# Peptides against a protein of PDB entry 2V3S, part 95

Target 1, 95 residues: chain A of PDB entry 2V3S
Amino acid sequence: PISLVLRLRNSKKELNDIRFEFTPGRDTAEGVSQELISAGLVDGRDLVIVAANLQKIVEEPQSNRSVTFKLASGVEGSDIPDDGKLIGFAQLSIS

## One batch from the design tools (peptide; made by RFdiffusion4, then SolubleMPNN)

Design b2_p26_8_s2 (from b2_p26_8, 13 letters changed)
Fold by OpenDDE base, seed 1:
Structure b2_p26_8_s2 (fold): chain B 95 residues (1-95), chain A 26 residues (1-26)
Amino acid sequence: as target 1 above (95 residues)
Amino acid sequence: MIDAPPLSEEEREKLKALAKEAAAKL
């Protein structure tokens, strides 16, 4: 399996590192993303963007060691999005 | 920075089942 870390801010604006595995042939990007949402770790509005970037990183983990992407849930917030501080952004990386 | 606990295999399977069920109802 591919060991991954999803780094993003929670509702208290604190950075969380969420560790999980992706098994090719068993897991799908959308399925795993739905699990993360069901667990309350990802906002439901971010299903599409998380799934898209998860697919990107697992299809070529050697080339895509880290991907940072804009969250849909972050657009409506009062804070200005900032990829460097992961405000309105999340990051997926290979462990 | 907070280190969230990894999802266990048991939890993962349960969540997959629930997610699939919920998606099918939409």
Scores: peptide ipSAE 0.028, ipTM 0.529, DockQ to the pose 0.068
Fold by OpenDDE base, seed 5:
Structure b2_p26_8_s2 (fold): chain B 95 residues (1-95), chain A 26 residues (1-26)
Amino acid sequence: as target 1 above (95 residues)
Amino acid sequence: MIDAPPLSEEEREKLKALAKEAAAKL
């Protein structure tokens, strides 16, 4: 399995590292993303972008070690999006 | 968007529990 970390801010704007595994052939990017949403760890509006970037990593985990992407849920917030501070952005990386 | 079949109930619950447990604050 591929060990992954999703780094993003929670509802209190605190950065969290969410660790999980992805098993090719058993898991799917959308399925895992849906479970992250069901767990309350990802906003439902971010399903598409999380799944797309998760798919990118698991296709070639040796080449795609980290991806940072803009969250759909981030545009409604009062804070200005900032990829360096992961405000309105999240990061997926190989553990 | 990625079209994929749903996870089984067992795998879904396992993944959900794992995700919650493995959340670490920075």
Scores: peptide ipSAE 0.030, ipTM 0.563, DockQ to the pose 0.050; fails the geometry check
Fold by OpenDDE base, seed 4:
Order: C-alpha cells, then structure tokens, then sequence
Structure b2_p26_8_s2 (fold): chain B 95 residues (1-95), chain A 26 residues (1-26)
C-alpha cells in the first residue's frame, strides 16, 4: 500500500495532517476521497479536486512525492489563497 | 500543526458504507 498524508486546514484554520493508505487495485481515488469527506475531514466541494490529485500521486508515487492544489472550498474564505501557507490549498504527499 | 490519526481499516469500512450512501448526493 501507498502511505499518504493529506495536509490541509480545518474549519478553525488549523493545519492538520490526515494519514491514510491507498492500495492500488483495491482503492480508487474517488472512493477514498468520498471516505475523507464522509469523515468530515474534507469539504464535499473538494471531491473532484482531491480525487484528481490523489489519482495523480498514486499513479506515479516515486516521482510525484508531493502535490499541492487549490481547493474549491477555499475561494470564498476571508483569507487570500496562499499555497505556501496552505490557505485555500491542500497538499498530498507520500509518507 | 495537528496530526490526525490514520484511518484504520475498520474506519475505512465504515466510511465506505457512508460514502456509498452519500454518493448520490455528491
């Protein structure tokens, strides 16, 4: 299995690391993303973006060690999006 | 920064069920 960390800010704007595994052939990017949403760890509006980037990282984990992407849920916030601070952005990385 | 606990297999199984139920609404 591929060990992953999804780093993003919660509703309190606190940075959290969400650790999970992805097993190719058993798991799907969309399925895992839906689980993260169901757990309240990811905003439902970010399903497509998270799934797309999860797929990107798991298809080539040796070369795609980290991906940072803009969240759909982040555009309406009071803070200006900033990928360096992960404001309106999230990061997926290989553990 | 807070480290969330890893999703266990048990948790994943439960979440998969929830995801399936909610899938139509997404």
Amino acid sequence: as target 1 above (95 residues)
Amino acid sequence: MIDAPPLSEEEREKLKALAKEAAAKL
Scores: peptide ipSAE 0.026, ipTM 0.533, DockQ to the pose 0.074
Fold by OpenDDE base, seed 2:
Structure b2_p26_8_s2 (fold): chain B 95 residues (1-95), chain A 26 residues (1-26)
Amino acid sequence: as target 1 above (95 residues)
Amino acid sequence: MIDAPPLSEEEREKLKALAKEAAAKL
């Protein structure tokens, strides 16, 4: 399996690293993303963007070590989006 | 930065059923 880390800020704006595994041929990007949402770790509005980037990284994990992307849920926040601080952004990386 | 516990295989199986219900609402 591929060991991954999803780094993003929680409801208290604290930066968290969420670790999970992805097994090609068994798991799907959509399915895993839905599990993350069900666990309350990802906002439902971010299903599409998380799934898309998860798919990207698991297709070539040796080449795609990290991807940073804008969250749909981040546009409603009071803070200005900043990819360096992961405000309104999340990061997926190979653990 | 806070390390969240990894999703265990057991947790994943439980969440799959919940995800099915959640997906219907999306």
Scores: peptide ipSAE 0.027, ipTM 0.535, DockQ to the pose 0.074

Design b2_p26_8_s3 (from b2_p26_8, 10 letters changed)
Fold by OpenDDE base, seed 4:
Structure b2_p26_8_s3 (fold): chain B 95 residues (1-95), chain A 26 residues (1-26)
Amino acid sequence: as target 1 above (95 residues)
Amino acid sequence: MIDAPALSEAERAELRRLAEEAAAKL
């Protein structure tokens, strides 16, 4: 399995690292993303972007060690999106 | 940075079940 970390800010604007595994052939990017949403760890509006980037990182984990992406849920937020600070952005990385 | 709980295989299994039961796109 691939050990992953999803880094994103919670409702209190605190950075959280969420650890989970992805098993190719058993898991799907969309399925795992839905699980993360069901757990309240990801905003439902971000299903598509999380799944797309999860797929990107798991398809070639040795090359795609980290991906940072803009959240749909962050666009309308009061804070200006900033990938460096992960404001309106999240990051997936190989653990 | 806060270290959130890891999702274990057992937790993943439960979440997968919930997702399947929901049968809804978000």
Scores: peptide ipSAE 0.194, ipTM 0.708, DockQ to the pose 0.068
Fold by OpenDDE base, seed 5:
Structure b2_p26_8_s3 (fold): chain B 95 residues (1-95), chain A 26 residues (1-26)
Amino acid sequence: as target 1 above (95 residues)
Amino acid sequence: MIDAPALSEAERAELRRLAEEAAAKL
């Protein structure tokens, strides 16, 4: 399986590293993204974006070691989005 | 930075069931 880390700020704006595995052939990007949402770790509005980027990283895990992407849930926040600080952005990386 | 919990296989299994239930309601 592929060991992944999702770096994302929680509701308290604290940066968290969420670890999980992805097994090609068993897991799907959308399925795992839905699991993360069900766990309360990802906002439901971010399903499409998380799934798209998860798909990208698991397709070529040796080449795509890290991806940073803008969250749909971040656009309504009071904080200005910042990819460097992961405000309104999240990051997926190979562990 | 806070190290959030790693999702175990057992946890993933539970979450898959939850996700499937949610998807089935759509």
Scores: peptide ipSAE 0.222, ipTM 0.729, DockQ to the pose 0.065
Fold by OpenDDE base, seed 3:
Structure b2_p26_8_s3 (fold): chain B 95 residues (1-95), chain A 26 residues (1-26)
Amino acid sequence: as target 1 above (95 residues)
Amino acid sequence: MIDAPALSEAERAELRRLAEEAAAKL
């Protein structure tokens, strides 16, 4: 399996690292993303963007060691999005 | 920085079940 880390800010604006595994052929990017949402770790509005980037990293894990992407949930927030600070952005990395 | 524990296979199975139940209501 591929060991991944999802880094994003929680409701208290604290940066969290969420660790999980992805098994090619068994797991799907959309399925795992839905599990993360069900766990309250990802906002439901971010299903599409998280799934798309998860798919990107797992299809070529050696080339895509880390991907940073804009969250749909972050657009309507009071804070200005900033990929360097992961405000309105999340990051997926190979552990 | 807060490092959360890894999701176990058992936890993943439960979350998958919950996701499927939620999807069935749509």
Scores: peptide ipSAE 0.105, ipTM 0.630, DockQ to the pose 0.067
Fold by OpenDDE base, seed 1:
Structure b2_p26_8_s3 (fold): chain B 95 residues (1-95), chain A 26 residues (1-26)
Amino acid sequence: as target 1 above (95 residues)
Amino acid sequence: MIDAPALSEAERAELRRLAEEAAAKL
């Protein structure tokens, strides 16, 4: 399996590293993203963007060691999105 | 400090079940 880390700020604006595995052939990007939402770790509004980027990283894990993407849930927040600070952004990486 | 929660395969299995149930109700 591919070992992944999703770095994302929680509701208290604290950075969390969420570790999980992805097994090609068993898991799908959308399915795993839905699991993350069900766990309360990802906002439901971010299903599409998380799934798209998860698919991207698992397709070429050697070349795509890290991907950073803008969250749909972040655009409505009071804080200005910042990819460097992961405000309104999340990061997927190979552990 | 960065919190580092991990999802085990057992947790994944439970979450998969919950996700499937939720999706079926849509």
Scores: peptide ipSAE 0.230, ipTM 0.730, DockQ to the pose 0.062

Design b2_p26_8_s4 (from b2_p26_8, 11 letters changed)
Fold by OpenDDE base, seed 4:
Structure b2_p26_8_s4 (fold): chain B 95 residues (1-95), chain A 26 residues (1-26)
Amino acid sequence: as target 1 above (95 residues)
Amino acid sequence: MIDAPALSEEERAALRELAEKAAATL
């Protein structure tokens, strides 16, 4: 399995590292993303972008060690999006 | 949406537990 970390700010705007595994051939990017949403770890509005980037990283984990992407849930927030601070952005990386 | 296999109930429970125990990193 591929060990991943999703770094993302919670509702209190605190950065959390969410650790999970992805098993190619068993798991799907969309399925895992839906579970992350069901667990309250990801905003439902971010399903598409999380799944897309999860798919990207698991396709070539040796090359795509980290991907940072803009969240749909972040565009309407009070804070100005900033990829460096992961405000309105999230990051997936290989553990 | 594309039909996708769901994670096992055990995996789902583990993720929920992570949510409850999530701590600030930075």
Scores: peptide ipSAE 0.039, ipTM 0.572, DockQ to the pose 0.049
Fold by OpenDDE base, seed 1:
Structure b2_p26_8_s4 (fold): chain B 95 residues (1-95), chain A 26 residues (1-26)
Amino acid sequence: as target 1 above (95 residues)
Amino acid sequence: MIDAPALSEEERAALRELAEKAAATL
């Protein structure tokens, strides 16, 4: 399996690392993303963007070691999006 | 909502547990 880390700010604006595995042929990017949402770790509005970037990293984990992407849930917040601070952005990487 | 294959029960349980054990990086 592919060991992944999703770095994302929680509802308290704290930056957390969420570790999970992805097994090609068994798991799907959409399925894993849905479970992350069901667990309260990802906002439901971010399903599409998380799934898309998860798919990107698992299809070529050797060349795509890390991806940072803008969250749909972050565009309407009070804080100005900032990829360096992961405000309104999340980062997915191979652990 | 996107219709997607479900994860195994073990994987679902593991992901739910991560909600309580997420590691702070700052």
Scores: peptide ipSAE 0.031, ipTM 0.573, DockQ to the pose 0.048
Fold by OpenDDE base, seed 2:
Structure b2_p26_8_s4 (fold): chain B 95 residues (1-95), chain A 26 residues (1-26)
Amino acid sequence: as target 1 above (95 residues)
Amino acid sequence: MIDAPALSEEERAALRELAEKAAATL
């Protein structure tokens, strides 16, 4: 399995690292993303972007060691998005 | 809504556990 870390800010705007595994051939990017949302770890508005980037990283984990992406949930907030600070952005990386 | 195969029970349980741990940490 591929060991992944999803780094993003929680509702208190604190950075959290969510560690999970992805098994190619068993898991799907869409399925895992939906479970992350169901678990309250990801905003439902971010389903598409999380799934797309999860798919990207698990397809070629040797080449895509880390991907940072803009969250749909971050654009309407009061905070200005910043990829360096992961404000309105999240990061998936191979652990 | 995305149509995709469901996660295994084991994987789903792991994610539920992660959610619980995250909630406890917050």
Scores: peptide ipSAE 0.032, ipTM 0.569, DockQ to the pose 0.046
Fold by OpenDDE base, seed 3:
Structure b2_p26_8_s4 (fold): chain B 95 residues (1-95), chain A 26 residues (1-26)
Amino acid sequence: as target 1 above (95 residues)
Amino acid sequence: MIDAPALSEEERAALRELAEKAAATL
């Protein structure tokens, strides 16, 4: 399996690292993303963007060691989006 | 709902447990 880390800010705006595994041929990007949402780790509005970027990284894990992407849930927040600080952005990386 | 295979119950439980114990990295 592929060991992944999802880095994003929690409700307290603190950066957390969420570790999980993805097994090609068994898991799907959409299924894993839905479980992350069900666990309360990802906002439901971010299903599409998380799934898309998860698919991207697991397709080419050797080339895409890290991907940073804009969250749909972040555009409505009071804070100005910033990919460097992961404000309104999340990051997926290979462990 | 998602029209795709879901994680096992064990994997789902692990994610829930991880959520409860998630720690800040910064």
Scores: peptide ipSAE 0.035, ipTM 0.568, DockQ to the pose 0.048

## One batch from the design tools (peptide; made by RFdiffusion4, then SolubleMPNN)

Design b2_p27_1_s1 (from b2_p27_1, 11 letters changed)
Fold by OpenDDE base, seed 2:
Structure b2_p27_1_s1 (fold): chain B 95 residues (1-95), chain A 27 residues (1-27)
Amino acid sequence: as target 1 above (95 residues)
Amino acid sequence: SHRAERAANLKAQSEAIGGPNAAWVGK
């Protein structure tokens, strides 16, 4: 399996690393993304972007060691998006 | 199953690494 870390801020705006595994052929990017949402770790509005970037990193993990992407939930939030602080952004990386 | 294990452990595997004003440490 591929060991991944999702780095993003929680509802208290605290920066967190979420560790999980992805097994190609058994898991799907959309399925795992939905699990993250169901666990309350990802905003439901971010399903599409998280799934797209999860797919990107797991399809070629040797080439894509990390991906940083803008969250849909950050656009209408109270804070100005900032990729340097991962405000309105998240990062997926190979652990 | 691995999926059931993932679901059970996702929240427990969350680690706080910085506060609201913490700068991102890139990898």
Scores: peptide ipSAE 0.398, ipTM 0.883, DockQ to the pose 0.152
Fold by OpenDDE base, seed 1:
Structure b2_p27_1_s1 (fold): chain B 95 residues (1-95), chain A 27 residues (1-27)
Amino acid sequence: as target 1 above (95 residues)
Amino acid sequence: SHRAERAANLKAQSEAIGGPNAAWVGK
């Protein structure tokens, strides 16, 4: 399995790392993203973008060691998005 | 199942690594 870390800010705006595994052929990017949402760790509005970037990193983990992407939930928030601070952005990386 | 295990562990596997104003540090 591929060991991944999702780095993003929680509802308290604290930066968090979420560890999980992805097994190609058994897991799907959308399925795992839905699990993250169900656990309350990802905003439901971010399903599409998280799934897309999860797919990107697992299809070529050697070349895509990390991907940083803009969250839909961040655009609609009160804080100005900032990729350097991961405000309105999240990062997936291979652990 | 692995899916059930993942679901059960997702919150337990989340770790606060910085405060609200903490700058992001790359992996």
Scores: peptide ipSAE 0.394, ipTM 0.883, DockQ to the pose 0.159
Fold by OpenDDE base, seed 3:
Structure b2_p27_1_s1 (fold): chain B 95 residues (1-95), chain A 27 residues (1-27)
Amino acid sequence: as target 1 above (95 residues)
Amino acid sequence: SHRAERAANLKAQSEAIGGPNAAWVGK
């Protein structure tokens, strides 16, 4: 399995690392993204963008060691999105 | 199953690494 870390800010704006595994051929990017949402760790509005970037990193994990992407939930928040501070952005990386 | 195991661990494996004003440095 591929060991991944999702880094993003929670509802208290605290920066968190979420560790999980992805098994190619058994897991799907959308399925795992839905599990993250069900756990209350990802906003439901971010299903599409999280799944797309999860797919990107797991299809070529040797080439894509890290991906940073804009969250849909961040656009509608009060804070201005900033990828350098991971405000309205999240990062997936290979552990 | 691996899915059930993942679901059980996701919340517990969420680690706070910085506060609201913490700066982030990417990999």
Scores: peptide ipSAE 0.387, ipTM 0.880, DockQ to the pose 0.169
Fold by OpenDDE base, seed 5:
Structure b2_p27_1_s1 (fold): chain B 95 residues (1-95), chain A 27 residues (1-27)
Amino acid sequence: as target 1 above (95 residues)
Amino acid sequence: SHRAERAANLKAQSEAIGGPNAAWVGK
């Protein structure tokens, strides 16, 4: 399995690392993204962007060691998006 | 199953690494 870390801010705006595994052939990017949403760790509005970037990283984990992407939920927030602070952005990386 | 185990562990595997104004550490 591929060991991954999702770095993003929670509802209290605290920066968190979320560890999880992805097994090619058993898991799908959309399925795992839905699990993250069901656990309350990802906003439901971010399903598409999280799944797309998760798919990218698991397709070529040795080449795509890290991906940073803009969250749909961040656009509607009061804070100005800032990729340097991961405000309105998240990062997926290989552990 | 691995999926059930993942679901059970996701919340517990969320670790705070910085406050609201913390800079991105990167990979």
Scores: peptide ipSAE 0.398, ipTM 0.884, DockQ to the pose 0.151

Design b2_p27_1_s2 (from b2_p27_1, 11 letters changed)
Fold by OpenDDE base, seed 2:
Structure b2_p27_1_s2 (fold): chain B 95 residues (1-95), chain A 27 residues (1-27)
Amino acid sequence: as target 1 above (95 residues)
Amino acid sequence: SAREARAAALKAQSRAIGGERAALVGK
């Protein structure tokens, strides 16, 4: 399995690391993303973007060691998006 | 269910980070 870390800010704007495994052929990017949403760790509005980037990193984990992407949920927020601070952005990385 | 169990596990595995650990990967 691929060991991953999803780094993003929670509802209190605290930066969190979420560790999880992804097994190609058993797990799907959309499925795992839905589980992250169900766990309250990802905003439902971010299903598409999280799934897309999860797919990207797991399809070539050797080449894609880290991906940072803009969250849909961050666009309409009061905070100005900033990828360096992961405000309105999230990061997936191989652990 | 297995789905619910995994969701709970994901939540339990989440950790707030600070200090050096707050740095982004590659930064």
Scores: peptide ipSAE 0.252, ipTM 0.751, DockQ to the pose 0.126
Fold by OpenDDE base, seed 5:
Structure b2_p27_1_s2 (fold): chain B 95 residues (1-95), chain A 27 residues (1-27)
Amino acid sequence: as target 1 above (95 residues)
Amino acid sequence: SAREARAAALKAQSRAIGGERAALVGK
């Protein structure tokens, strides 16, 4: 399995790391993303973008060690998106 | 349910970070 970390801010704007495993052939990017949403760790509006980037990183984990992407949920927020501070952005990385 | 158990496990695996640990990967 691939060991991953999703780094993003919670509802209190605190930076959090979420560790999880992804097993190719058993797990799907959308399925795992839905589990993250069900756990209250990802906003439901971000299903598509999280799944797309999760798919990207698990396709070639040796080449894609880290991906940072803009969240749909961050666009409607009052805070200005900033990838350097992960405001309105999230980061997936291979642990 | 199994789905609920998995969700709970993921939630338990989340951790607030600060200090040097808060640095972005590759930065």
Scores: peptide ipSAE 0.248, ipTM 0.748, DockQ to the pose 0.124
Fold by OpenDDE base, seed 4:
Structure b2_p27_1_s2 (fold): chain B 95 residues (1-95), chain A 27 residues (1-27)
Amino acid sequence: as target 1 above (95 residues)
Amino acid sequence: SAREARAAALKAQSRAIGGERAALVGK
């Protein structure tokens, strides 16, 4: 299994790390992303982008050690999106 | 269900990051 960390800000704008495992051949990027949403950890509007980037990182975990991506839920917020501060962005990384 | 259990586990595995650990991976 691949050990991953999803880093993103919660509703209080606090950075959170979410640790989880991904087992190729058993898990799917969309399935795990939906579980993250069901847990209240990811906004439902971000299903597509989270799943796409999760798929990217698990396809080549040795070369894609970290991926940072823009959240759909972040574009309409009061804060200006900033990948360096993970405002309107999230990051997936290999643990 | 297994899905519900995993969702609960994911929530329990969520941790607030502060201090030096707040630095982004690769940044």
Scores: peptide ipSAE 0.253, ipTM 0.753, DockQ to the pose 0.136
Fold by OpenDDE base, seed 3:
Structure b2_p27_1_s2 (fold): chain B 95 residues (1-95), chain A 27 residues (1-27)
Amino acid sequence: as target 1 above (95 residues)
Amino acid sequence: SAREARAAALKAQSRAIGGERAALVGK
């Protein structure tokens, strides 16, 4: 399995690392993303973007060691998005 | 259920980041 970390800010605006595994052929990007949402760790509005980037990283984990992407939920917030501070952005990386 | 177990595991694996670890991870 591929060991991954999703880094994003929680409801208290604190950075949080979420560790999980992805097994190609058993897991799907959308399925795992839905589990993250069900666990209350990802906003439901971010299903599409999280799944897309999860798919990207698991397709080529040796080449894509880290991907940072804009969250749909962040655009609708009061804070100005900033990829360097992961405000309105999240990061997936190979652990 | 399997779904509930996975959700619980994800929550348990979530860790707040502070100090030097707060920086973006470059991998």
Scores: peptide ipSAE 0.243, ipTM 0.747, DockQ to the pose 0.134

Design b2_p27_1_s3 (from b2_p27_1, 14 letters changed)
Fold by OpenDDE base, seed 1:
Structure b2_p27_1_s3 (fold): chain B 95 residues (1-95), chain A 27 residues (1-27)
Amino acid sequence: as target 1 above (95 residues)
Amino acid sequence: SSRERRRENLRAQSRAIGGERAAWIGK
């Protein structure tokens, strides 16, 4: 399995690392993303973008060690999006 | 169920990061 970390700020703006494994052929990017949402760790509005980037990293984990992407849920926030601080952005990386 | 266990595991594996954000290999 591929060991991954999703780095994302929670509703209290605290930076969190969410560790999980992805097994190609058993797991799907959309399925795992839905579980992240069901766990209350990802905003439902971010299903598409999280799934797309999860798919990207798991299909080429050797070349995509880390991907940072803009969240749909971050657009309406009061804070200006910042990929360096992961405000309105999330990051997936290989452990 | 398997999905329920995954949700519980995901919550359990969520950890607050103290201090500055660390860089990741291959970033």
Scores: peptide ipSAE 0.301, ipTM 0.744, DockQ to the pose 0.120
Fold by OpenDDE base, seed 3:
Structure b2_p27_1_s3 (fold): chain B 95 residues (1-95), chain A 27 residues (1-27)
Amino acid sequence: as target 1 above (95 residues)
Amino acid sequence: SSRERRRENLRAQSRAIGGERAAWIGK
């Protein structure tokens, strides 16, 4: 299995790392993303973008060690999006 | 249920980022 870390801010704007495994052929990017949402760790509005980037990183984990992407949930917020501070952005990395 | 256990596991694996831990994240 592929060991991954999702780094993003929670509802209190605290930065957190979420560790999980992804097994190609058994797990799907959309399925795992739905589990993250069901756990209350990802905003439901971010299903599409999280699934797309999760798919990207697990397709070629040796080439895509880390991907940072803009969240849909961050666009309409009061905070200005910033990829360096992961405000309105999240990061997936191979651990 | 299996879904409940999965959600609990994901929540348990959510951790505040420490300085040293953040250093292993990268390309």
Scores: peptide ipSAE 0.292, ipTM 0.740, DockQ to the pose 0.098
Fold by OpenDDE base, seed 2:
Structure b2_p27_1_s3 (fold): chain B 95 residues (1-95), chain A 27 residues (1-27)
Amino acid sequence: as target 1 above (95 residues)
Amino acid sequence: SSRERRRENLRAQSRAIGGERAAWIGK
């Protein structure tokens, strides 16, 4: 399995690392993303973008060691999105 | 179910990042 870390801010705006494994052929990017949402760790509005980037990193884990992407949930917030501070952005990386 | 187990594992594996680590990724 591929060992991954999803880094994003929680509802308290604290950075969190979420470790999980992805097994190609058994797991799907959309399925795992739905489970992240069900766990209350990802906003439901971010299903599409999280799944797309999860798919990207698991397709080529050796080439894509880290991907940072803009969250849909961050666009309408009061805080200005910032990829460096992961405000309105999340990061997936190979652990 | 496998989905329920993963949900619980995901919550358990969620860890707050210390300030120093947060600063590192912000650079």
Scores: peptide ipSAE 0.300, ipTM 0.745, DockQ to the pose 0.132
Fold by OpenDDE base, seed 4:
Structure b2_p27_1_s3 (fold): chain B 95 residues (1-95), chain A 27 residues (1-27)
Amino acid sequence: as target 1 above (95 residues)
Amino acid sequence: SSRERRRENLRAQSRAIGGERAAWIGK
């Protein structure tokens, strides 16, 4: 399995890491993303973008060690999006 | 179920940057 970390801010704006495994052929990017949402760790509006980037990183984990992407939930938020601070952005990386 | 186990694992493995256990609310 591929060991991954999802880094993003929670509702209190605290930066957190979520560790999980992805097994190609058993797991799907959309399925795991739905589980992240069901766990209350990702906003439902971000299903598409999280799944797309999860797919990107797991299809070539040797080449894609980290991906940072804009969240749909952050576009119209009160804070100005900032990829460096992961405000309105999330990051997936290989553990 | 497998999904339930993963949800619990996801929560258990969630940590604030700095190594502290964090309260996880994704919204």
Scores: peptide ipSAE 0.274, ipTM 0.735, DockQ to the pose 0.233

